# Peptides against a protein of PDB entry 3NZW, part 16

Target 1, 212 residues: chain A of PDB entry 3NZW
Amino acid sequence: TTTLAFRFQGGIIVAVDSRATAGNWVASQTVKKVIEINPFLLGTMAGGAADCQFWETWLGSQCRLHELREKERISVAAASKILSNLVYQYKGAGLSMGTMICGYTRKEGPTIYYVDSDGTRLKGDIFCVGSGQTFAYGVLDSNYKWDLSVEDALYLGKRSILAAAHRDAYSGGSVNLYHVTEDGWIYHGNHDVGELFWKVKEEEGSFNNVIG
Target 2, 222 residues: chain B of PDB entry 3NZW
Amino acid sequence: QFNPYGDNGGTILGIAGEDFAVLAGDTRNITDYSINSRYEPKVFDCGDNIVMSANGFAADGDALVKRFKNSVKWYHFDHNDKKLSINSAARNIQHLLYGKRFFPYYVHTIIAGLDEDGKGAVYSFDPVGSYEREQCRAGGAAASLIMPFLDNQVNFKNQYEPGTNGKVKKPLKYLSVEEVIKLVRDSFTSATERHIQVGDGLEILIVTKDGVRKEFYELKRD

## One batch from the design tools (peptide; made by RFdiffusion4, then SolubleMPNN)

Design b1_p10_8_s1 (from b1_p10_8, 7 letters changed)
Fold by OpenDDE base, seed 5:
Order: structure tokens, then sequence, then C-alpha cells
Structure b1_p10_8_s1 (fold): chain B 212 residues (1-212), chain C 222 residues (1-222), chain A 10 residues (1-10)
């Protein structure tokens, strides 16, 4: 898996691959590693597929209950804390989760929290999570600026996942791309890595380690 | 050290069509190298136009299917005989599986039916309850032999339009029920040839708006 | 003797 999220002047970019594996077996190329909790809040998934899918869905329910009880959308801080508290209670039980909770509230603005099954909860501007995270960081860190245009930011997110898909055997399939703004998240499509790779190679003159 | 799990072999396969879905399974039940039964059905009509199979350790599979059938029963009691939708069934099965997260049902689960728009639907589960809706999935002993075939023949992977220099993929299209049955039969006959835990018989459950139909075909009895 | 199916990893 490779997931990433970063804040910039235009909000948040979230990009993820779609491969699931069981050892050397490619279990799926079409996994949805972003849960759309509500129109303003996203969760990303890395680690155990069932652990992430089950508990992030549960998180969605908790967020909805918050809205019903409080008549206000839950904050990104509170949503991430609920998940963090949950996984911390299971510490030592063998859960495997590396998640990012990304969203927008008027109070917080665009916000990203990293939450993992070790009980770590971090607020930050840039995170890459998964077996391909270092490959994504290589591209992302080299090109990141706060003042990126929305177009450039979307491309950078997509391009970083592509780099990871290229080098990490456990990442691939497609890139799912999101832009989070004050008005909520916008889905920017599913980009098959096979097609995207050749497109990017041609347009950039990159990936010269591959002949084609 | 005591191992609570067994392996009863077998293989299952689901394929979704436009207005139908198919879930198929062989009827061989095996332990180690001994055939326990040449006809032990493992694909079940669970009501509400949902068919289910949980392949692997048969004791766990049977337990899971029984629990789900019971869940359907209680759903009717609690919700005025409302039909359980396939997506709701999938969520319910996730909870059944994940409820044993620390002592899992040792099975690969597939369900098939129609979604709320009348489109064919196949959902597959790992042992601990992760699930995905897909056009096709193979599970069980010969899944690794069949799944690549389905990638090619259902989802047309690695197929391109002639004369396009590999730039235009073969367009995705729904398969007819006849085409799906052919693929299922070819899958299982091929798997039977190469895997000792697959054979004897093939039972196919076809789900349409008119209900569940069953078809049976002989496989090699080697 | 256990069935060889692993959980999916992301």
Amino acid sequence: as target 1 above (212 residues)
Amino acid sequence: as target 2 above (222 residues)
Amino acid sequence: MAFEVEDARL
C-alpha cells in the first residue's frame, strides 16, 4: 500500500493506490483505500484490510452519531481521537492499521491526522503511509510547496503514488485521487497505473529506467 | 500443539452479469488425501435471493452459513419481512467474520445476488471480514489457478483491440448467462485437472429476478 | 492441516 495526504494553500490532496496482497499473491487491484466518512471527512487505509475497513466504518458511524447528538459535524481532531482511543484499547491484540483522517471544519480548517495501531496520533501537513511510503516521499518532498496550484497539487499527489506503484511490489492497481476543500471532498477519478505510467513517461520524459 | 483448523479443499467461483449473478462450487469434500464425499454441496440459497458459500474448513463454513441464514430470519422478524439487500448482507457477514477476529473462521466467503438496481452482484470476503464488490472472484484451493483466467475472460485484462498498437483496451461488457456458464464449466474442468482437492461435481446457482436456479454438472472423479 | 488463506493486506 501507498497512501498520502498533504495540506497546501488550496486545501488537502489525498491519493492512494488500490492493491491488496496476501503474501506474494495479489488479492485485488481494485480496493478502495479511502473511506468517505462524510462529505467533509476522509479516512485512508493501510495495513490489515479487515482491521482498517471494519474500524474506519465503525468510525464513520461514531461520527454520524456525533452529528445527530450535537447537531454539528465532528471535528477532524475528535474523529481521529475516537479512532486513536479505540486502537489504543486493542494495543497488543494484533491490529494492524496505518490511517490518515483528513477533513475540513470551519473551526480547524483543512486538517490531517495520522493514526496507527501502535497508538500514535500525529497532526501534520504531509504524510505518506504504507510499504511504499518512502518512494512517495521521495517524489512528494522534492516537489512540495505550500503555494502549489490545485492542478499542480493534484498532479503531485498522483505522481507520488505512481512512483511508489513503480517501485513497491505491494502497491499498484490504480490511483484514487481526492481534493478536500471548505466545500468538502471532490473525487478526481481512478487512474489505472498501467495507463498512467506510460502517459507520465511520455509527457515528462521520466522513468527512463524503463524502455518503451 | 493442537491445530483447531482443518482443510476440506474445494473451490468456489462467483461471476456477476448484468441482470444475474452466478455462484458455483465443486462438490468434493476432502481431508488430506482422502475424499470424504463426492457430493457435499457448499453453495447455498440463503433466502431473499442471496446465495452464499464459505470455502475452506467446512466446519467453519457451515457454521458461518448457518449464522447468516439465522441472521436473515431475524432480519425478517425485526423489520416486517423486509427483503435483505445484498449490500446489507455483505455488511452483516463482515460482522459475523470480524466477530471472530482473534479466532477466525478459516474460510473464503463469496455471496452473490442482485443489487437494489437489479444488477448482478458478487461480494468476496477474507477470513476476518474485509470485503469488496467485484465482477468475479474465485475462492478456495484452486483460486490461484482460476482467478487469472477470470481476469482475462471476465474483465478482459491484457486484451486490446486489434490494430490499435495496444492503445485501446477491449471494451468491458457484461457476459450472458450462457457465456458465464461456459466460463464456469471451463474453470472447474481445468482446475480439476490440476488440483487434487477439486472435482467430482459442479453445482451452479444462478440468481435472477425470478429466483435461484440450480444446475449440476459432473466433474472428473479422480 | 489448516487451510492456506491469509488475510488481505493493504
Scores: peptide ipSAE 0.394, ipTM 0.809, DockQ to the pose 0.134; fails the geometry check
Fold by OpenDDE base, seed 1:
Structure b1_p10_8_s1 (fold): chain B 212 residues (1-212), chain C 222 residues (1-222), chain A 10 residues (1-10)
Amino acid sequence: as target 1 above (212 residues)
Amino acid sequence: as target 2 above (222 residues)
Amino acid sequence: MAFEVEDARL
């Protein structure tokens, strides 16, 4: 898996691959690694597929309960804390989760929290999470600027996942791309890596290790 | 076998002066070779003029600090807002740590403040709750690089008066705040050069009778 | 961080 999220002047970009593996076996190429908790809040998934899917779905329920009780959308800080508290209760039990809780509230603005099954909870502007995270960081860090246009930011997110899909055997399938703004998240499509790779290679003159 | 512990790196350092104490930590948070954050503070003001850091596995450190802060809160509720003394805080933290004796918090804990006489105090803890009051202590990834330096520069170990042929030890004296800050900065800048888990920023909390002051310095970001 | 084990992993 490779997931990433970063803040920029235009909000938040979230990009993820779609591959699931079981050892050397490609279990799926079409997994949804982003949970749409509400129109303003996203969760990403890396690690054990069952753990992530189960508990992030549970998180969604908790966030909805918050809305019902408080008559207000939950904050990104509170949502991430709920998940962090939960996984901390299971510390030592063997859960495997690496998640980013990304969203926008009027109180917080665009916000990203990293939460993993070790109980780590970090607020930050840039995170890459998964087996391909280092590959994604290589591209993301080289090109990241706060002042990126929305178009450039979307491309950078997509391009970073593509790099990871290329180098990480555990990442691939497609890139799912999101842009989060004050108006909520916007889905920017599913981009098949097989097609995207050649397009990017031609347009950039990159990936010269592959002869086409 | 499953390992429930992570290592988020970093380094912390406490030094007690005559009427102040300092607790400092870098702001780098890492996992393996990946920098998670360049600014994740790990030294906290816990109230009652007590500062605390639990360095190692960040999840455990955060949990421990939160529990201690809650302990301070309940102490106030139960004892008519009485100020928690630094020695009592140390004992309380021992119980928090030892309560998980068989699944320890994977952290090196240091607290700093003033004792009941207004003297600077630093207490250090092992993962299971043994503690000692000391003039100085380094903890975390670069503790082995810094602690010998502190032995030499705070406690003047292996230093002798010039011209005495090694017969007269350098006298012990309290360091000024300025001198301590210099030592802390030199310690962390040096550690950053030689340890990959230390860097990005240095946050120093200074405790005096007037309260807690914070200072921040940039470290190398490589 | 590697989040891959013998079960289905993301």
Scores: peptide ipSAE 0.311, ipTM 0.749, DockQ to the pose 0.096; fails the geometry check
Fold by OpenDDE base, seed 4:
Structure b1_p10_8_s1 (fold): chain B 212 residues (1-212), chain C 222 residues (1-222), chain A 10 residues (1-10)
Amino acid sequence: as target 1 above (212 residues)
Amino acid sequence: as target 2 above (222 residues)
Amino acid sequence: MAFEVEDARL
């Protein structure tokens, strides 16, 4: 898996691959690694598929209950804390989760929290999570700046996942891309890695280690 | 060292059509190199036009199917005989599986039916309850032999329009029930040739708006 | 003998 999220002047970009594996077996190329908790809040999935799907869906329910009880959308901080508290209760039980909770509230603005099954909860501007994270960071860190246009930011997210898909055997399938703004998240499509790779190679003159 | 799990072999396969879905399984049940039964059905009609199979350790599979059938029953009791939708069934099965997260059901689960729009639906599960809706899925002993075939013949992977130099993919289209049955039969006959845990018989459950139909075909009994 | 069923990883 490779997931990433970063803050920039235009909000948050979230990009993820779609491959699931069981050892050397490709279990799926079409997994949805982003949960749409509400129109303003996203969760990303890395690690055990069932652990992530189950508990992030559960998180969605908790977030909805918050809205019903408090008549206000839950903060990104609170949502991430709920998940963090939950996984901490299971510490040592063998859960495998690497998650990012990304969203916008009027109180917080665009916000990203990293939460994992080790009990770590971090707020930050840039995170890459999964077996391909180092490959994604290589591209993302080398091109990131706060003042990116929305178009450039979307491309950078997509391009970073593509780099990881190229080098990480456990990442691939497609890139699912999101842009989070004050008006909520916007889905920016599913981009098949097979097609995207050749397109990017041609347009950038990159990936010269591969002969076309 | 004690192993609480067994392996009863077998293979299952689900394919969704436009207005139907198919879930098929062989009828062989084995332990190690011994055939326990040549006809032990592992694909079940669970009511509400939902068919289910949980393939792997048969004791776990049977337990899971029984629990789901019971869940359907209680759903009717609690919700005025409301039909359980296939997507709701999938969510319920996730909870059944994940409820045993730390001592999992040792099975690969597939369900098939029609979604709320009347379109064919197949959902597949890992042992601990991750799930995905797909057009096709193979599970069990010969899944690794069959799944690539389904990728090619159902989803037309690695197929291109002739004369386009590989630039135009073969367009996706729904398969007819007859075409799906052919693919299922070819899948299982092929798997039977190369896997000792697959054979004896093939039972296919076809779900349409009119209900569940069963078909049976002989496989090699070697 | 145990059936080889592994959980999916992301």
Scores: peptide ipSAE 0.390, ipTM 0.810, DockQ to the pose 0.131; fails the geometry check
Fold by OpenDDE base, seed 3:
Structure b1_p10_8_s1 (fold): chain B 212 residues (1-212), chain C 222 residues (1-222), chain A 10 residues (1-10)
Amino acid sequence: as target 1 above (212 residues)
Amino acid sequence: as target 2 above (222 residues)
Amino acid sequence: MAFEVEDARL
């Protein structure tokens, strides 16, 4: 898996691959590694598929309950804390989760929290999570600027996942791309890596390690 | 040391069409190298136009299917006989599986039916409850033999329009029920040839808006 | 005690 999220002047970009594996077996190329918790809040998934899918869905329910009880959308801080508290209760039980909770509230603005099954909870501007995270960081860190245009930011997110899909055997399939603003998240499509790779290679003159 | 799990072999396969879905399984049940039964059905009609199979350790599979059937019953009790949708069934099964996260059901689960728009639906599960809706999925002993074939023949992977220099993919389209049945039969006959845990019989459950029908075909009995 | 199963990984 490779997931990433970063804040910039235009909000948050979230980009993820879609491959699931069981050892050397490619279990799926079409997994949804982003949960749309509400129109303003996303969760990303890395690690155990069932652990992430189950508990982030559960998180969605908790966030909805908060909204019903408090008549207000849950903060990104609180949502991430709920998940963090949950996994902490299971510490040592063998859960495997690397998640990012990304969202926008009026109080917080665009916000990203990293939460993993070790109990770590971090707020930050840039995270890459998964087996391909270092590959994504290589591209992302090299090109990231706060002042990126939305177009450039979207491309950078997509391009970073593509780099990871290229180098990480456990990442691939497609890139799912999101842009989070004050108006909520916007889905920016599913980009098959098989097609995207050649397009990017041609347009950039990159990936010269591969002969077409 | 006690090993709570067994392996009863077999293989299952689901394929979704436009307005139908198919879930098929062989009828061989084995332990080690011994055939326990040449006809032990593992694909079940669970009501509400949902068919289900949980392949791997038969005891776990049977338990899971039984629990799900009970879940369907209670859903009717609690919701004025409302039909359980296939997506809700999938979520329910996730909870059944994940409820045993630390002592999992040793099975690969597939359900098939129609979604709320009347389109064919196949959901597949890992042993601990991760699930995905797909057009096709093979599970069980010969899944590794069949799944790549399905990628090619259902989802047209690695197929391109002639004369396009590989630039235009073969367009996706739904298969007819007849085409799907052919693929299922070819899948299982081929798997039977190469896998000792697959054979004897093939039972296919076809889900349409009119209900569930069953077809049976002989496989090699070697 | 948790038992090993071939689960899907992301």
Scores: peptide ipSAE 0.403, ipTM 0.818, DockQ to the pose 0.150; fails the geometry check

Design b1_p10_8_s2 (from b1_p10_8, 7 letters changed)
Fold by OpenDDE base, seed 1:
Structure b1_p10_8_s2 (fold): chain B 212 residues (1-212), chain C 222 residues (1-222), chain A 10 residues (1-10)
Amino acid sequence: as target 1 above (212 residues)
Amino acid sequence: as target 2 above (222 residues)
Amino acid sequence: MAFEVRDARL
């Protein structure tokens, strides 16, 4: 898996691959690694597929209950804390989760929290999570600026996942891309790596390690 | 050291069409190198136009299917005989599987039916409840032999339009029930040739708006 | 593990 999220002047970009594996077996190329918790809040998935799917879906229910009880959308801080508290209760039991909770509230603005099954909860501007994270960081860190345009930021997110899909055997399939603003998240499509790779290579003159 | 799990072999396969879905399984049940039964069905009609198979350790599979059938029953009791939708069934099965997260059912589970729009639906599960809706999925002993074939023949992977220099992919389209049955039969006959845990018989459950029908075909009995 | 049924990883 390779997932990433970063804050910039235009909000948050979230980009993820779609491969699932079982050892050397490619279990799926079409997994949805972003949960749309509400129109303003996203969760990303890395690690055990069942652990992530089950508990992030559960998180969605908790967030909805908050809205019903408080008549207000849950904060990103509170949502991420709920998940963090849950995995902490299971510490040592063998859960495998690397998640990012990304969203926008009027109180917080655009916000990203990293939460993993070790009990770590971090607030930050840039995170890459998964077996391909280092490959994604290589591209993302090299090109990241706060002042990126929305177009450039979307491309950078997509491009970073593509690099990871290329180098990480456990990442691939397609890139799912999101832009989060004060008006909520916007889905920016599913981009098949098999097609995207050649398009990017041609347009950038990159990936010269591969002969076309 | 006691091993609570066994391996009863077999293979299952689900394919969704436009307005139908199929779930097929061989009828061989084995332990090690011994054939326990040449006809032990492992694909079941669970009601509400949902068919289910949990392939791997048969004791776990049977237990899971029974629990799901009971879940359907109680759903009717609690919700005035409302039909359980296939997506809700999938979520329910996730909870059944994940409820044993730390002592999993050793099975690959597939269900098939129609979604609320009448479109064919196949859902597959890992042992602990991760699930996905797909057009096709193979599970069990010969899944690694069949799944790549399905990638090629159902989802047309690595197929391109002639004369396009590999630049235009073969377009996705739904397969007819007849074509799906052919693919299922070819999959299982091929798997039987190369895997000792697959054979004897093939039972196919076909789900349409009119209900569930069954077809049976002989496989090699070697 | 008795056979090749494994949990999926992301």
Scores: peptide ipSAE 0.383, ipTM 0.802, DockQ to the pose 0.145; fails the geometry check
Fold by OpenDDE base, seed 2:
Structure b1_p10_8_s2 (fold): chain B 212 residues (1-212), chain C 222 residues (1-222), chain A 10 residues (1-10)
Amino acid sequence: as target 1 above (212 residues)
Amino acid sequence: as target 2 above (222 residues)
Amino acid sequence: MAFEVRDARL
């Protein structure tokens, strides 16, 4: 898996691959690694598919309950804390989760929290999570600027996942791309890595380790 | 050391069509190199136009199917005989599986039916309850032999329009029930040839708006 | 005897 999220002047970009594996077996190329908790809040998934899918769906329910009880959308801080507290209770039980909770509230603005099954909860501007995270960081950190245009930021997110898909055997399939603003998240499509790779290679003159 | 799990072999396969879905399984049940039964059905009509199979350790599979059938029954009791939708069934099965997260049902589960729009639907599950809706899925002993075939013949992976130098993919289209049945039969006959845990018989359940139909075909008995 | 069914990992 490779997931990433970063804040910039235009909000948050979230990009993820779609491959699931079982050992050396490619279990799926079409997994949805982003849960749309509400129109303003996203969760990303890395690690155990069932753990992430189950507990982030559960998190969605908790977030909805908060909204019903408090008549206000849950903060990104609170949502991430709920998940963090949950996984901490299961510490040592063998859950495998690397998640990012990304969203917007009027109180917080665009916000990203990293939460993993070790109990770590971090607020930050840039995170890459998964087996391909270092490959994504290589591209992302090299090109990241706060002042990126929305278009450039979307491309950078997509391009970073593509780099990871290229080098990490456990990442691939497609890139799912999101842009989060004050108006909520916008889905920017599913981009098949096979097609995207050749397109990017041609347009950039990159990936010269592969002969076309 | 005691191993709580067995392996009863077999293979299952689901394919979704436009207005139908198919779930098929062989009828061989084995332990190690011994055939326990040449006809032990493992694909079940669970009601509400949902068919289900949980392939792997048969004791776990049977338990899971029984629990799900019971869940369907209680759903009717609690919700005025409302039909359980396939997506709700999938969520329910996730909870059944994940409820045993730390002592899993040792099975690969596939369900098939129609979604609320009348479109064919196949959902597949890992042992602990992750699930995905797909056009096709193979599970069980010969899944690794069949799934690549389905990628190629159902989803037309790695197929391109002739004369386009690989620039135009073969377009996706739904397969007819006849075409799907052909693919299923070819899949299982091929799997039977190459895997000792697959054979004897093939049972296919076809789900349409009119209900569940069953077909049976002989496989090699060696 | 190792069974081939494995948990999906992301």
Scores: peptide ipSAE 0.391, ipTM 0.820, DockQ to the pose 0.139; fails the geometry check
Fold by OpenDDE base, seed 3:
Structure b1_p10_8_s2 (fold): chain B 212 residues (1-212), chain C 222 residues (1-222), chain A 10 residues (1-10)
Amino acid sequence: as target 1 above (212 residues)
Amino acid sequence: as target 2 above (222 residues)
Amino acid sequence: MAFEVRDARL
């Protein structure tokens, strides 16, 4: 898996691959590694597929309950804390989760929290999570600027996942791309890596390690 | 040391069509190198136009199917005989599986039916409850032999329009029930040839708006 | 053993 999220002047970009594996077996190329918790809040998934899918769905329910009880959308901080508290209760039981909770509230603005099954909860501007995270960081860190245009930011997110899909055997399939603003998240499509790779290679003159 | 799990072999396969879905399984049940039964059905009609199979350790599979059937029953009790949708069934099965996260059902589960728009639907599960809706999925002993074939023949992977220099993919289209049944039969006959845990019989459950139909075909009995 | 092969990872 490779997931990433970063804040910039235009909000948050979230980009993820779609491959699931079981050892050397490609279990799926079409997994949805982003949960749309509400129109303003996303969760990303890395690690155990069932652990992430189950508990982030559960998180969605908790977030909805918060809205019903408090008559206000849950904060990104609180949502991430709920998940963090949950996995902390299971510490040592063998859960495998690397998640990012990304969202917007009027109180917080665009916000990203990293939460993993080790009990780590971090607020930050840039995270890459998964087996391909270092590959994504290589591209992302080299090109990131706060002042990126939305177009450039979207491309950078997509391009970073592509780099990871190229180098990480456990990442691939497609890139699912999101842009989070004050008006909520916007889905920016599913981009098949097989097609995207050649397009990017041609347009950039990159990936010269691969013969066309 | 006690090992609570067994492996009863077999293979299952689901394919979704436009307005139908199929879930097929062989009828061989084995332990190690011994055939326990040449006809032990593992694909079940669970009501509400949902068919289910949980392939791997038969005891776990049977338990899971029974629990799901019971879940369907209680869903009717609690919700005025409302039909359980296939997506809700999938979510329910996730909870059944994940409820045993730390002592999992040793099974690969597939369900098939129609979604709320009348489109064919196949959902597949790992042993602990991750699930995905797909057009096709093979599970069980010969899944590794069949799944790549399905990628090619159902989803047309690695197929391109002639004369396009590999630049235009073969367009996706739904398969007819006849085409799907052909693929299922070819899949299982081929798997039977190469895998000792697959054979004897093939049972196919076809789900349409009119209900569940069963077809049976002989496989090699060696 | 076989369970590990079936457990999907992201």
Scores: peptide ipSAE 0.381, ipTM 0.820, DockQ to the pose 0.177; fails the geometry check
Fold by OpenDDE base, seed 4:
Structure b1_p10_8_s2 (fold): chain B 212 residues (1-212), chain C 222 residues (1-222), chain A 10 residues (1-10)
Amino acid sequence: as target 1 above (212 residues)
Amino acid sequence: as target 2 above (222 residues)
Amino acid sequence: MAFEVRDARL
């Protein structure tokens, strides 16, 4: 898996691959690694598929209950804290989760929290999570700046996942891309790596280690 | 050292069509190199136009299917005989599986039916409850032999329109029930040839708006 | 475990 999220002047970009594996077996190429908790809040998934899918869905329910009880959308801080508290209760039980909770509230603005099954909870501007995270960081860190246009930011997110898909055997399939603003998240499509790779190679003159 | 799990072999396969879905399984049940039964059905009609199979360790599979059938029953009791939708069934099964997260059901689970729009639906599960809706999925012993074939023949992976120099993919389209049955039969006959845990018989459950139909075909009895 | 049934990893 490779997931990433970063803040920039235009909000948050979230990009993830779609491959699931079981050892050397490709279990799926079409996994949805982003949960749309509400129109303003996303969760990303890395690690055990069932652990992430189950507990992030549960998190969605908790977030909805918050809205019903408090008549206000849950903060990104609170949502991420609910999840971190949950996984901490299971510490030592063998859960495997690496997640980013990304969203916008009027109170916080665009916000990203990293939460993992070790009990770590971090707020930050840039995170890459998964077996391909270092490959994604290589591209993302090299090209990131706060003042990216929305178009450039979307491309950078997509391009970073593509780099990881190229080098990490456990990442691939497609890139799912999101842009989060004050008006909520916007889905920017599913981009098959097989097609995207050749397009990017041609347009950039990159990936010269591969002969077409 | 005691091992709480067994392996009863077998293979299952689900394919969704436009207005139908199929879930098929062989009828062989084995332990190690011994055939326990040549006809032990592992695909079940669970009511509400939902068919289910949990393949791997048969004791766990049977337990899971039984629990799900019970869930359907209680769903009717609690919700005025409301039909359980396939997506709700999938969520329920996730909870059944994940409820044993730390001592999992040792099975690959597939369900098939129609979604609320009348479209064919197949959901597949890992042992601990991760699930995905797909057009096709193979599970069990010969899944690794069949799944790539389904990728190619159902989802047309690695197929391109002739004369386009690989620039245009073969367009996705729904397959007819007849074509799906052909693919299922070819999948299982092929798997039977190369996997000792697959064979004897093939039972196919076809789900349409009119209900569940069963078909049976002989497989190699080696 | 008697046979290879693996949980999916992301």
Scores: peptide ipSAE 0.385, ipTM 0.813, DockQ to the pose 0.140; fails the geometry check

